# Peptides against a protein of PDB entry 5T59, part 1

Scores and structures below are computed, not measured.

Target 1, 112 residues: chain A of PDB entry 5T59
Amino acid sequence: TTPTMQSTSLLTEHLGYPPISLVDDIINAVNEIMYKCTNAMEKYLMQRNIIGKKDFSDEIKIGTAKLESLLENSVDKNFDKLELYVLRNILSIPSDLLEENRFRLLHHEKLV
Target 2, 90 residues: chain B of PDB entry 5T59
Amino acid sequence: EHIRFQRLVQVCNKALEESIRKLQSWEKIHECFPNYGQTREGIENLTVCQQQVIKLWSNLSRVEFDAIFHERSIEEKLNQLDDLINKARS
Below, numbering starts at 1 at the first letter of every chain, in headers, positions and changes, except where a header shows other numbers.
Peptide ipSAE was made for these designs. It is ipSAE averaged over its two directions, with the distance scale d0 held at 1.0 Angstrom where the peptide's residues are scored. Compare it between designs on one protein only; published cut-offs may not apply.
A fold fails the geometry check if it doesn't show the stated peptide or something in it is severely misdrawn.

## One batch from the design tools (peptide; made by RFdiffusion4, then SolubleMPNN)

Design b1_p8_1_s1 (from b1_p8_1, 5 letters changed)
Fold by OpenDDE base, seed 5:
Structure b1_p8_1_s1 (fold): chain B 112 residues (1-112), chain C 90 residues (1-90), chain A 8 residues (1-8)
Amino acid sequence: as target 1 above (112 residues)
Amino acid sequence: as target 2 above (90 residues)
Amino acid sequence: MSIEEIAS
């Protein structure tokens, strides 16, 4: 089942924010963490770029960029799945509760 | 009784674990540094780098996600949602 | 520096 406008409104009232806002926070956080990790990797290896008499700076930059791309693709894939799952199965209201009398229940609890 | 928050934590952990899996592959790491990784010192540096970045990923994720969950009061809100649903079905 | 120190 796909989230409806009604469920979004009810959940927004319940949460105090739209359901998508939580997902956005999660995705923004993992993206920040991802780039912190890849940046740290590059800096760590660039501090160790010379072995013997050979400078591996170019290879390190290219290699780290490849790893970053690999991680980006994986993060995008897995957290897109997460977004769908959270919005459909966690931050969702069952269809049997999407009735006028059930709406009152959620609204009533908010007012109490 | 309360299931939604548990599922949220589980799906977050799964997404984090699946995302970092490629970096856990030594083969993938080595392929990105074909000449650097042919040296003893290069292998040592890559090994330490791989281990530390995976730990960094885990630690940062734990701290940041816990902060999000707290700021959004999501455990409380999801528990309340479970209770409302259960009450409506009783 | 370690990776964690660099990231900090």
Scores: peptide ipSAE 0.439, ipTM 0.948, DockQ to the pose 0.927
Fold by OpenDDE base, seed 3:
Formats: structure tokens, sequence, C-alpha cells
Structure b1_p8_1_s1 (fold): chain B 112 residues (1-112), chain C 90 residues (1-90), chain A 8 residues (1-8)
């Protein structure tokens, strides 16, 4: 089911932050990791750019850029799916509980 | 009883695994370095590079995601959410 | 130098 304004408000109260904030943290982290990996890969190969009498620097730069693009596309696809799944199925409140009963229960637990 | 945090971990692991899948392919790696990979030393360098970058991906992901989960107290919060839902349905 | 060292 699609998240509602009511569920977002209730979850924000429960979590102490909006549900989307967790997803943002995850996506920001994987993007940072992705570029750290590709940057390290390029540097590693650039330290080994000369084999025999040939300098492969240009090929290495192009090749690592291609790998970065492949990884970017895959990360985007898979973490878009993750975002939808988390917000709809994990950080969600069942529709049948989106009523006064759920709200009272949450409030009661905070007071106890 | 508690299912949401387990699902979160599972979906994160799946996304990470699927994302790195292309780099796990030697063929894909080699295709990006067609001439470099025709040399013995190039093959050796690419092999080590591939192995190490995959390891780096795994290690960084574990550390960073665990840090996020801790900072957001998400395991506790999701367990509480499960409990609240179960109680409401009882 | 390893990739891990480079990334550090």
Amino acid sequence: as target 1 above (112 residues)
Amino acid sequence: as target 2 above (90 residues)
Amino acid sequence: MSIEEIAS
C-alpha cells in the first residue's frame, strides 16, 4: 500500500524522524561507497599503468569510467526498489490500523 | 514476532548483492580493458583489483549500514512497531 | 598498495 500522510505522521512520532530520512541515509551511504570503490580501483590500476613498453593510462581511465557507469546504473535500479519496499512494507502501518485505535495505542505506550 | 528489522536487513543485503553483480563478472571487467587484459600482468592486476574492490564494497557497506541502523535505533523502533501492531490485532 | 589502503 502507498504511505499516507497519517501513517507518515505516526511513524515520524514513533521513530523520532520521518521514515524517508532512513532511506536517504542508506542511499547516500551506498553512493559514497560506490564512488570510493571506483576511485580506488582507478588509482590501483593507474599505479600499474605501464606494462612492458606500453602505457595503458588512457585505457585504464576509460575502462574504470565504464565500470563506474555500470555500477551507477545497478545501484540506482536496486536502491530505487529498496526505497519503495522499505517505505511501503517495512516502515508502514497496516491500513486497518490507521485509526483512533492505533493512535491511542502509540500514545499509551509513550506514557507507560 | 519481530519481522520488520529482519526484512530491512534482507532487502539491504539483496540490493547490495545485486548492485555489485556486474563487477563480479570477470567478463565484464575484462571487456572494459581489452588491451590491458591481453597481457599477463594486466590479467593479474585486474584479478587482484576485482577481488579487492568487491571486498571493499562488502566491508564498507557493512560498517556504514550498521552505523546508520545504530544511529537511527532502527532495530529497536521496528521491533516496537511489530509489537504495537501485534497488540492492536490481539 | 592495496585497494583498501588507497580507499583509506
Scores: peptide ipSAE 0.442, ipTM 0.948, DockQ to the pose 0.896
Fold by OpenDDE base, seed 4:
Structure b1_p8_1_s1 (fold): chain B 112 residues (1-112), chain C 90 residues (1-90), chain A 8 residues (1-8)
Amino acid sequence: as target 1 above (112 residues)
Amino acid sequence: as target 2 above (90 residues)
Amino acid sequence: MSIEEIAS
């Protein structure tokens, strides 16, 4: 099931931040890591661009760019799935707790 | 009893593993460097590059994700959520 | 130089 505004509000109160913020942190981190990896890969290969008097610089640049695109697509796909799963199954409140009487439990525990 | 944080870690690891899977494919790596990869030295360089970048991916991910989890206190919060849910159902 | 060294 899709997270409701009500569950989001309750979780935001519990977490101290909106659930999506955690996902955003994760996604931002992996994106940063991704580009660090691809950049390092390019630099590594560019330091080794000449083999047998042949300069492969152009091929390396193009190839690394292709790998970056490939990785970007994979990251996007898998972390979109992650986002959905986290928000639906981890940072979620069961429907039986989304009743008026159950809200008191969450608030009560916060105050005690 | 406490399951949500464990699941979070699991799905994060899964997403990371699935994401890097493309770079783990030698065929895909080689396809990006068709002429470079036809040389002995090129193959060696690509092999080392592939191995090292995968390790870098893993190491950076571990450090950064752990930092996020700590900053967000997510383990504690998810454990509390589990407890609240279990208590409500009891 | 290793990739990790480059990235660092």
Scores: peptide ipSAE 0.435, ipTM 0.948, DockQ to the pose 0.888
Fold by OpenDDE base, seed 1:
Structure b1_p8_1_s1 (fold): chain B 112 residues (1-112), chain C 90 residues (1-90), chain A 8 residues (1-8)
Amino acid sequence: as target 1 above (112 residues)
Amino acid sequence: as target 2 above (90 residues)
Amino acid sequence: MSIEEIAS
């Protein structure tokens, strides 16, 4: 099921931050890691760009760009799925806890 | 009793593993360097590069994600959420 | 230089 406004509000109060903020942190982190990896790969190969008497610098630049694109597509796909799963199944409140009596319980537990 | 944080870790690991899968393919790596990979030294360099970048991916993701989870206190918060849900259903 | 060293 899709997260509701009420669920988001309650979780924000419980967490101290909106649920989406955690997902944003995760996605930002993996993007940073991704570019660190591809950049390091390019630099590593560029330090080894000459084999014999042939300079492979252009091929290395094109090749690493292709790998970066491939990784970007995979990261986007898999972490879009992650976002949906986390928000729907992990950072979620069951409907029975959204009832009036259960809502009071959540507030009470927070104060204790 | 506590299940949400475990699921969070699992889904994060799965996303990371699925994301790096293409780089784990030697065929995909070699296809990006068709002439470089036809040399002995090129193959050796690509092999080491592939191995090291995968390790880097794993190490960086572990450190960064653990830091996020700690800063957001997410294990504690998810455990508390599990407890609240279980209590409400009892 | 290793990739780990480059990334650090």
Scores: peptide ipSAE 0.438, ipTM 0.948, DockQ to the pose 0.926

Design b1_p8_1_s2 (from b1_p8_1, 5 letters changed)
Fold by OpenDDE base, seed 5:
Structure b1_p8_1_s2 (fold): chain B 112 residues (1-112), chain C 90 residues (1-90), chain A 8 residues (1-8)
Amino acid sequence: as target 1 above (112 residues)
Amino acid sequence: as target 2 above (90 residues)
Amino acid sequence: ESIEEIAS
């Protein structure tokens, strides 16, 4: 089932932040890590760009850019799946708890 | 009893593992450096580069994700959510 | 230098 406005509100109250904020933190972190990795890879190879009498700088720049694109596509795909799974199956409230009596239970726990 | 946080960790690990899989392929790495990788020294550099970047990916993700989970108190919050659900169904 | 050092 898809998250509802009601479940989002209840979870926001419970967590102290909207559920999407956690996912945003995760995605932002992996993106930062991704670019740190690819940038470091380029710098490492550029320090080793000359072999014998040949300069491979152009090939290294193009090659690392291709790897970055490859990693970007993979990260996007897999963490889009993660986002859907987390919001649907982890940060979710079962429909039976969205009933009036169960709704009061969640609020009661916060007030006590 | 408490299942949600475990699932969160699992899905995060899976996403990280699947994301780095392409870089774990030597064929994919070599294809990006066709001439550089035809030299002995180039192969050595690419091999070390591949191994180190994969380790960097793993180490950074572990540290950063643990920090997020701590700052968001997500284990505690998810355990409480599990408890609320179980209590409501008892 | 190592990739770890570069990224740090």
Scores: peptide ipSAE 0.577, ipTM 0.951, DockQ to the pose 0.927
Fold by OpenDDE base, seed 3:
Structure b1_p8_1_s2 (fold): chain B 112 residues (1-112), chain C 90 residues (1-90), chain A 8 residues (1-8)
Amino acid sequence: as target 1 above (112 residues)
Amino acid sequence: as target 2 above (90 residues)
Amino acid sequence: ESIEEIAS
């Protein structure tokens, strides 16, 4: 079920922040981690760029860039799916409860 | 009773696992370094690099995601949400 | 130097 304005408002009140903020934190974190990993991988291999009499620096740079692209594509795909799932199924209010009853319950619990 | 936080953890783990799967393939790693990987020393370096980067991915993800969950108090909030929904349906 | 050390 697609989130409604009412659902978003109620969840924002409950959470203390908009539901999308949690997803944003997660996605920002994984992106940062991704580039830390690929950067570290490149540096590690660049420290080991010479084997025998041959310098593999160019191949290492190209290769790590390819791996970064592969990881970027996979992260984008999987965390787009995650975003949709979290907002629709986890940070959501069932449609049958999106009525005065649910609203009243939330306010009642907050006031108690 | 409380299911939403468990689901959140599960989908996060799944997304992380699926995302790193390509780097877990030795064949894909080797293909990116066709000449470097034809040397004994190159193979050794790539092997260690692959293992360590996967470990780094796992460790960083665990630490950062746990920090987010804590800062957002999401376990408590999702448990409360479950309780509210269950109460509304009772 | 390990990947962990490089990333730190």
Scores: peptide ipSAE 0.576, ipTM 0.951, DockQ to the pose 0.896
Fold by OpenDDE base, seed 4:
Structure b1_p8_1_s2 (fold): chain B 112 residues (1-112), chain C 90 residues (1-90), chain A 8 residues (1-8)
Amino acid sequence: as target 1 above (112 residues)
Amino acid sequence: as target 2 above (90 residues)
Amino acid sequence: ESIEEIAS
């Protein structure tokens, strides 16, 4: 099920931060890593752009850009799935605990 | 008993693995460099590049994700969440 | 130069 505002509030209290913040950190990290990888690929190949007497610089630039796009699409797709899964199945409170009497348990543990 | 953090690690690894899968495809790599990849040296360079970037991806992601998990104390928090849920159900 | 070194 989709996370509710109530569960988000409870989890925020428990975590000390909104659940989405963790996901944001993860996504930001992978994006940074992604561009570091693609940039490194381009630089690596550009250092090796001459084969024989032929200069492949243009092809390398275009090719690495294509790979970057390919990776971007894959990252977006897979980490969108990750976000949904994490928020729905990991950082979630079972519906049976989203009752008035169950809220006390979560709050009580914070007070003791 | 404690399952949520394990699942978090698993889905992170899965997302990382699935994301890099396209770069693991030699065909995809070669398609991006159709003429460069027709040369012996080009193939060698692309092969090394592919291997190294995949390794870089793995290493960076491990370090960065572990740092995030630590900074967010997510293992502890998820374990506590598991405990709270289990306690509530008992 | 390796990609690891380049990215460092």
Scores: peptide ipSAE 0.575, ipTM 0.951, DockQ to the pose 0.864
Fold by OpenDDE base, seed 1:
Order: sequence, then structure tokens, then C-alpha cells
Structure b1_p8_1_s2 (fold): chain B 112 residues (1-112), chain C 90 residues (1-90), chain A 8 residues (1-8)
Amino acid sequence: as target 1 above (112 residues)
Amino acid sequence: as target 2 above (90 residues)
Amino acid sequence: ESIEEIAS
């Protein structure tokens, strides 16, 4: 199920930050890594762009761009799934514990 | 008892693995460089490039994700969450 | 140079 406001508040109090912040960090990191990888790949191949008498610079640029797009799409897909899973199943509070008495218990345990 | 952090690590690893899978395909790599990859030297360059970029992906991900987990104290927090939930259910 | 060196 989708996280509730109550769950988010409790988790924010517990974590010291909103649950989504962790996911944001992860996604931002992988995006950065992704572009570092593709950029490095392009540079590596561009240093090796001439084979014999042929200059493959244009093909390399196009090819690396295609790979970047491919990787980008895969990252987006997989980390969207990750986001959903983390927020719903890891950074979550069971619904049965979100009732008044149990809610107070969790809150009390955190503060005491 | 403590399960959430383990799950976090697992899903992160899975996402990383699935994301890089297409770059692990030589066929996919070669398709992007159809003429370059028809040369011996080109194939060699692509092979090395593929291998190294996959390693770079793995290494950077490990370092960066570990840093995030540390900075967010997520293992401790998730363990505490597990404990709180278990205690509440007892 | 290596990919890692380039990326660094």
C-alpha cells in the first residue's frame, strides 16, 4: 500500500529525515554514476577513434549516445521499482500498528 | 529479527544488476558500433571498454551507496524500526 | 588510459 501521512511522519521522526530522502539519495547517486560511466566510455573510445585510415568519431559519438539512452532507460525502470519497494515495504509501518494505542507506543518508545 | 536493512541491500543490488545487464551484452554493445566493431582493433577496444565500464559501475555504486547508508545511518535506523515493530507486537 | 582513470 501507499505510505500514509501518519506513517511518513513517524518514520521521519525516527529517521531524522523523510523516507523519500533516502530514495532520492540513491537515485541521484546512480544517475551520477551512470553518466560518469557513459562519459568515460565515450572518452575512452574517442581516444581510439582512428582505426587504420578511418576515423570512427561520428560512429562512436552516436553509439555511446545509444548506450547512454539504453542504460538510462534501464536505470529509470529499475530504480522506480526500487523506490516503490523501499517506501512500501522497507520504510513502512504495518497498518495494524498505526492505530491509536500502537501509534502512541511507537511514538513513546522513540521519545523515551 | 532484523530484516529491513538486508532487504534494502538486496533490492539495491538487484536494481544495480538489472540496470547494467544490457551493457553486459556484447551483442548490444556491438550493435551500437557496427562498423567500428567490424575491425579487429575496434573489437579489442570495445571489449576492454565494456569490461572496464562494468567494473566502474560496480565500484562506484558500492562506494556511493555505502556512503549514503552511512550518512543516513540507515542500518541502525532500520534495525531499530524492526525492534520497535517486534516489541509493539509482543 | 583506463576507464576508471578517465572517470576519476
Scores: peptide ipSAE 0.576, ipTM 0.951, DockQ to the pose 0.917

Design b1_p8_1_s3 (from b1_p8_1, 4 letters changed)
Fold by OpenDDE base, seed 1:
Structure b1_p8_1_s3 (fold): chain B 112 residues (1-112), chain C 90 residues (1-90), chain A 8 residues (1-8)
Amino acid sequence: as target 1 above (112 residues)
Amino acid sequence: as target 2 above (90 residues)
Amino acid sequence: LSIEEIAE
């Protein structure tokens, strides 16, 4: 189910931070890792850009850029799915617990 | 009983694996370097590069994600959430 | 494995 304002509030209280913050951390991390990987690849190959008498620098730059784009697209797709899944299925509160009596119970357990 | 953290780890791993899958394809790598990859030395360099970048991806992801999970105390919090839900339904 | 290692 789709997260509600009430669920977000309860989870924020429970977690100590909004649920989206966890997802943001994950996505930011993978993006950083992604660019570190592609940068490393480019650097590695650029150090090995000359074979024989031919300089492959231009091809390497274009090629690594293509790989970066490929990885970006894949990361975006897969981690968008992850975001939806986490927020809807992991960091979620069943509707039956959002009733007044159950809501109070969760709050009480957190504070006592 | 405790299922949410396990699911979190699973979906993270899946997303990471699916994301890097294209780079695991030699064909995809080679296609990006059509002339470079026609040389023996180029193939060797690409092979090593591919292997190392995949390892780098894996290692960095493990370290960074574990750090996030620790800093956010997410395993404990998700276990508690499971317990609260189960208790409320009992 | 590090970024520096792969770039070596």
Scores: peptide ipSAE 0.268, ipTM 0.947, DockQ to the pose 0.306
Fold by OpenDDE base, seed 4:
Structure b1_p8_1_s3 (fold): chain B 112 residues (1-112), chain C 90 residues (1-90), chain A 8 residues (1-8)
Amino acid sequence: as target 1 above (112 residues)
Amino acid sequence: as target 2 above (90 residues)
Amino acid sequence: LSIEEIAE
């Protein structure tokens, strides 16, 4: 099932932040890591761009850009799936409990 | 009993693993550097680079994700959520 | 060689 406004509100109260904020942190982190990795790869190879009498700088730049694109596409795909899964299955309240006054349970815990 | 946090860790690890899968393919690496990879030294450089960047990916991810989980107190919060749900169903 | 060297 898709997260509801009620579920989001209850989870926000419980977590102290909206569930999407956690996902945003994760996605932002992996994106940062991704570009750090590809940048490091380019720098490493550019330090080793000359082999014999040949300069492979152009090929390295193009090649690392291609790898970055591949990684970027894979990250987007897999972390979109992650976002969906986390919000639907982990940071979620079962619908049956929403119907049966789970709201009271959460409030009770806050008051006691 | 507590299942949500372990699931979070699992899906994060899976997403990270699947994301880096393309860089783990030597064939894909090599095809991006067709001439560079035809040299012995180029192959050596690419091999080391591939290994090290994958390690960098893993290490950075571990550190950053653990930091996020800590800052968000997500293990505690998810455990509490599990407990609340279990209590409600009992 | 290490990741630290590459990352620098």
Scores: peptide ipSAE 0.284, ipTM 0.947, DockQ to the pose 0.478
Fold by OpenDDE base, seed 3:
Structure b1_p8_1_s3 (fold): chain B 112 residues (1-112), chain C 90 residues (1-90), chain A 8 residues (1-8)
Amino acid sequence: as target 1 above (112 residues)
Amino acid sequence: as target 2 above (90 residues)
Amino acid sequence: LSIEEIAE
């Protein structure tokens, strides 16, 4: 189920931060890693751009850009799925805990 | 008993694995360098590059994600959440 | 360090 405002508030209190903040950290990290990887690939190949008498610099730049795009698309797809799953299934409060009696239990545990 | 943190790790690993899947394809790598990859030396360079970038992806992801999980105390918090849920249902 | 290694 879709997270409710109540769930978000309760989880924020429990976690000490909004649930979305964790997802944001993860997504920001993988994006940074992605560009570090593609940059490293380009640098490695550009150091090896001449084979025989031919300079492949242009092909290397285009090729690494294509790989970057390929990786970007895959990262976007898979981590969008991850975001949805984490927020709905991991950082979520079951409906039964949102009942009045269960809500009191959760609140009580925080105070003890 | 505690399942949420395990699930978090699993889905993170899956997302990382699926994301790098395309770069694990030699065919896709070679297609991006059609002329460079027609040379012996070019093939050797691409092979090493592919292997190293995949390792870099894995290593950086492990370090950065572990740091996030630690800074957010997410294992402890998710374990506590599991305990609350289990207690409420018992 | 890892980035430097791959570029070597």
Scores: peptide ipSAE 0.266, ipTM 0.947, DockQ to the pose 0.310
Fold by OpenDDE base, seed 5:
Structure b1_p8_1_s3 (fold): chain B 112 residues (1-112), chain C 90 residues (1-90), chain A 8 residues (1-8)
Amino acid sequence: as target 1 above (112 residues)
Amino acid sequence: as target 2 above (90 residues)
Amino acid sequence: LSIEEIAE
């Protein structure tokens, strides 16, 4: 099911923050990690850019850029899927509860 | 009983694993360095680089995601959500 | 591991 405004409001009250904020944290984290990894690869290889009498600096820069692009595409694809799954299947409220019981249950839990 | 947090961890791990899968391919790595990878020393450097970056990916993601989950109290909140739903189904 | 450790 697709999240509704009502579901978002209830979950925001329950969580103390909008559901999307959790996903944003996750995505921001993986992006940071991704660039740390690609930066490390470039630095490591650039310290080892000369083999024999040949300088491979240009090839290393191009190659690491290609790997970065490959990783970016994969991260985007997989974490877009993650976002949809989390918002639809984890941070979700069944429709029958939205209509009948959810408001009362949240109110009750806060009072107890 | 409590299923939502377990699912969150599972899908995070799956997304991380699938994201790094291309870098786990030696063929993909070598294709990016066609001449560098034709040398013995180049192959050695690429091999070490590949292994270390994969480990770095795993370690950083574990630390950062655990920190997020803690800061957002997401396990507790998802368990509470499960309990509310289960109670309503009773 | 860190980026510095990889670069070693």
Scores: peptide ipSAE 0.275, ipTM 0.947, DockQ to the pose 0.272

Design b1_p8_1_s4 (from b1_p8_1, 3 letters changed)
Fold by OpenDDE base, seed 4:
Structure b1_p8_1_s4 (fold): chain B 112 residues (1-112), chain C 90 residues (1-90), chain A 8 residues (1-8)
Amino acid sequence: as target 1 above (112 residues)
Amino acid sequence: as target 2 above (90 residues)
Amino acid sequence: KSIEEIAE
């Protein structure tokens, strides 16, 4: 089930931050890592752009750009799935507990 | 008893693994460098590059994700959440 | 240099 506002509020109180903030941190991190990797790859190959008498600089630039695109697509796909899973199944309060108002335990624990 | 943090780690690892899978394909790498990869030296360079970038991906992600988890105290918070839920179900 | 060193 989709997270409710009630769940979000309770979890925010528990975590000290909105659940989405954790996901945002993760996604921002992987994006940064992704571009560091592709940039490093390009630089590595550009340092080795000449083989014999041939200069492969253009091919390297195009090739690394293609790989970056492939990685971007894969990251987007997999971390979108991750976001949904985390918010639905990890950073969540079971619906049965919400329906029975048993979520009060979260507030009680904080106040006592 | 505590399951949520374990699941978080698992799903993160899975997402990271699945994301890098395309770069693990030599065929896909070679296709991006059709002429460069027809040379012996080019193949060697691509092979090393592929290996090292995958390692870099793994190392950076481990360090950064661990930092996030620590900063957000997520293991403790998720364990507490598990405990609260289990208590509520009792 | 290794790719890791380049990325740093």
Scores: peptide ipSAE 0.396, ipTM 0.949, DockQ to the pose 0.903
Fold by OpenDDE base, seed 3:
Structure b1_p8_1_s4 (fold): chain B 112 residues (1-112), chain C 90 residues (1-90), chain A 8 residues (1-8)
Amino acid sequence: as target 1 above (112 residues)
Amino acid sequence: as target 2 above (90 residues)
Amino acid sequence: KSIEEIAE
């Protein structure tokens, strides 16, 4: 079930923030981590770019860029799935709670 | 009784694990450095780099995701949501 | 060779 505007409003009231904000935090965090990891790889290997008489700097730069792309694609796919799952199945209100009598329960609990 | 936060943690871990899986492949790593990886020293460097970056991925994700969950009070909020749902269905 | 070294 796709989240409704009503469920979003109710969850926003409950959480103190829109449900999408949590997902945004998660996605932003993993993106930051991803680039930190790839940057660290490049730096580590660039400190070890010369073996014997050969300089592998160009290969290292290209190689780490390829790894970054590989990781980026994987992150995008998996966290798109995560976003969908979280919003639909975790940060969601079951249809039975979207009835009038159930709305009263939610409001009552907040007031008590 | 409380299931939503557990599910959140599970799906986060799954996404993180699936995302890093390709970097865990030595073949994929080696393919990116075809000439560098033909040297003994290059192989050693790549091996250490691969191991350490995976650890970095794990450590950073743990720390930052925990911080997000704390700042958003998501465990408490999801537990409350579970309680409301269970109460409504009882 | 450690994570700290990589982070340099």
Scores: peptide ipSAE 0.372, ipTM 0.948, DockQ to the pose 0.526; fails the geometry check
Fold by OpenDDE base, seed 1:
Structure b1_p8_1_s4 (fold): chain B 112 residues (1-112), chain C 90 residues (1-90), chain A 8 residues (1-8)
Amino acid sequence: as target 1 above (112 residues)
Amino acid sequence: as target 2 above (90 residues)
Amino acid sequence: KSIEEIAE
């Protein structure tokens, strides 16, 4: 099931931050890494753009752009799945702990 | 006993591995450089580039994700969550 | 050839 407002509140209290913040950090990081990788690839190949007196700069730019797009699509797909899984199955509170008695226990354990 | 953090690491690794999989395909790399890749020197350059980019991806991801996990104290927090759940069910 | 070279 989709995370509830109650579980989000409890987890926010427990974590010290909303669960989504962790996911945001992860996704932001992988996006940064992705562009660092593709940029490095382009730079590496552009330093080696001339082969046999032929300039392949245009082909390199187009080719690296295609690879970037390919990687972007894959990152988006896989980390969307990751986001859903983390929020639903890792950063989640079982329904039995959402009952009033269990709710008090959770708060008590945090405060003690 | 403690399972949530392990699962977090596993799904992160899986997402990273699956994301880079297409760049691990030589065929996909080569098809993006059809003429450049028809030269011996071009093939050599692409081969090294592919290898090093994959390595860069892995290294950067490890360092950055570990930093995030540390800054968010997520291992400790998830272990505590596991403990709370187990306690409630005992 | 290394990552450092690519990063240059």
Scores: peptide ipSAE 0.368, ipTM 0.948, DockQ to the pose 0.489
Fold by OpenDDE base, seed 2:
Structure b1_p8_1_s4 (fold): chain B 112 residues (1-112), chain C 90 residues (1-90), chain A 8 residues (1-8)
Amino acid sequence: as target 1 above (112 residues)
Amino acid sequence: as target 2 above (90 residues)
Amino acid sequence: KSIEEIAE
């Protein structure tokens, strides 16, 4: 089941922020971490780019770029799944609580 | 009783683990550096790099995600949500 | 921290 407008509103009231905001924070964080990791890899290897008399700088740049792409694809895939799961199954309100009587109860509990 | 926050942590850990899995493959790492990895010194450098970046990934993720969870008070909010749901069903 | 360690 997909989140409803009603559930989003109720959760926003409860959380103090829209549910999607949490997901956004998570995704933004992992993206930042991802690029920090790939940047670190490149820097580490570029400091070790010469072996013997051969300079491997170009290969290192290409190779780290490939790894970055690989990681990007994996992050995108897995955190898209995460987003879907979180919004549907964690930051969600069961349908029975969205019924009129239960809805009022939830709202009342929030205000009390 | 309280289940939602635990699930959040679990799904985050799973996503992080699955995301870094490709970098845990030595074969994939080596394939990106075909000539560099043909040298002894290159192999050593790649090995250390791989190990350290995986640790970096883990450490940064832990710190940043914990910060997010704290700033959003998500454990408390999810526990409250669980309580509300349980109360409504009682 | 760890980034610096890697970069060293």
Scores: peptide ipSAE 0.371, ipTM 0.948, DockQ to the pose 0.263

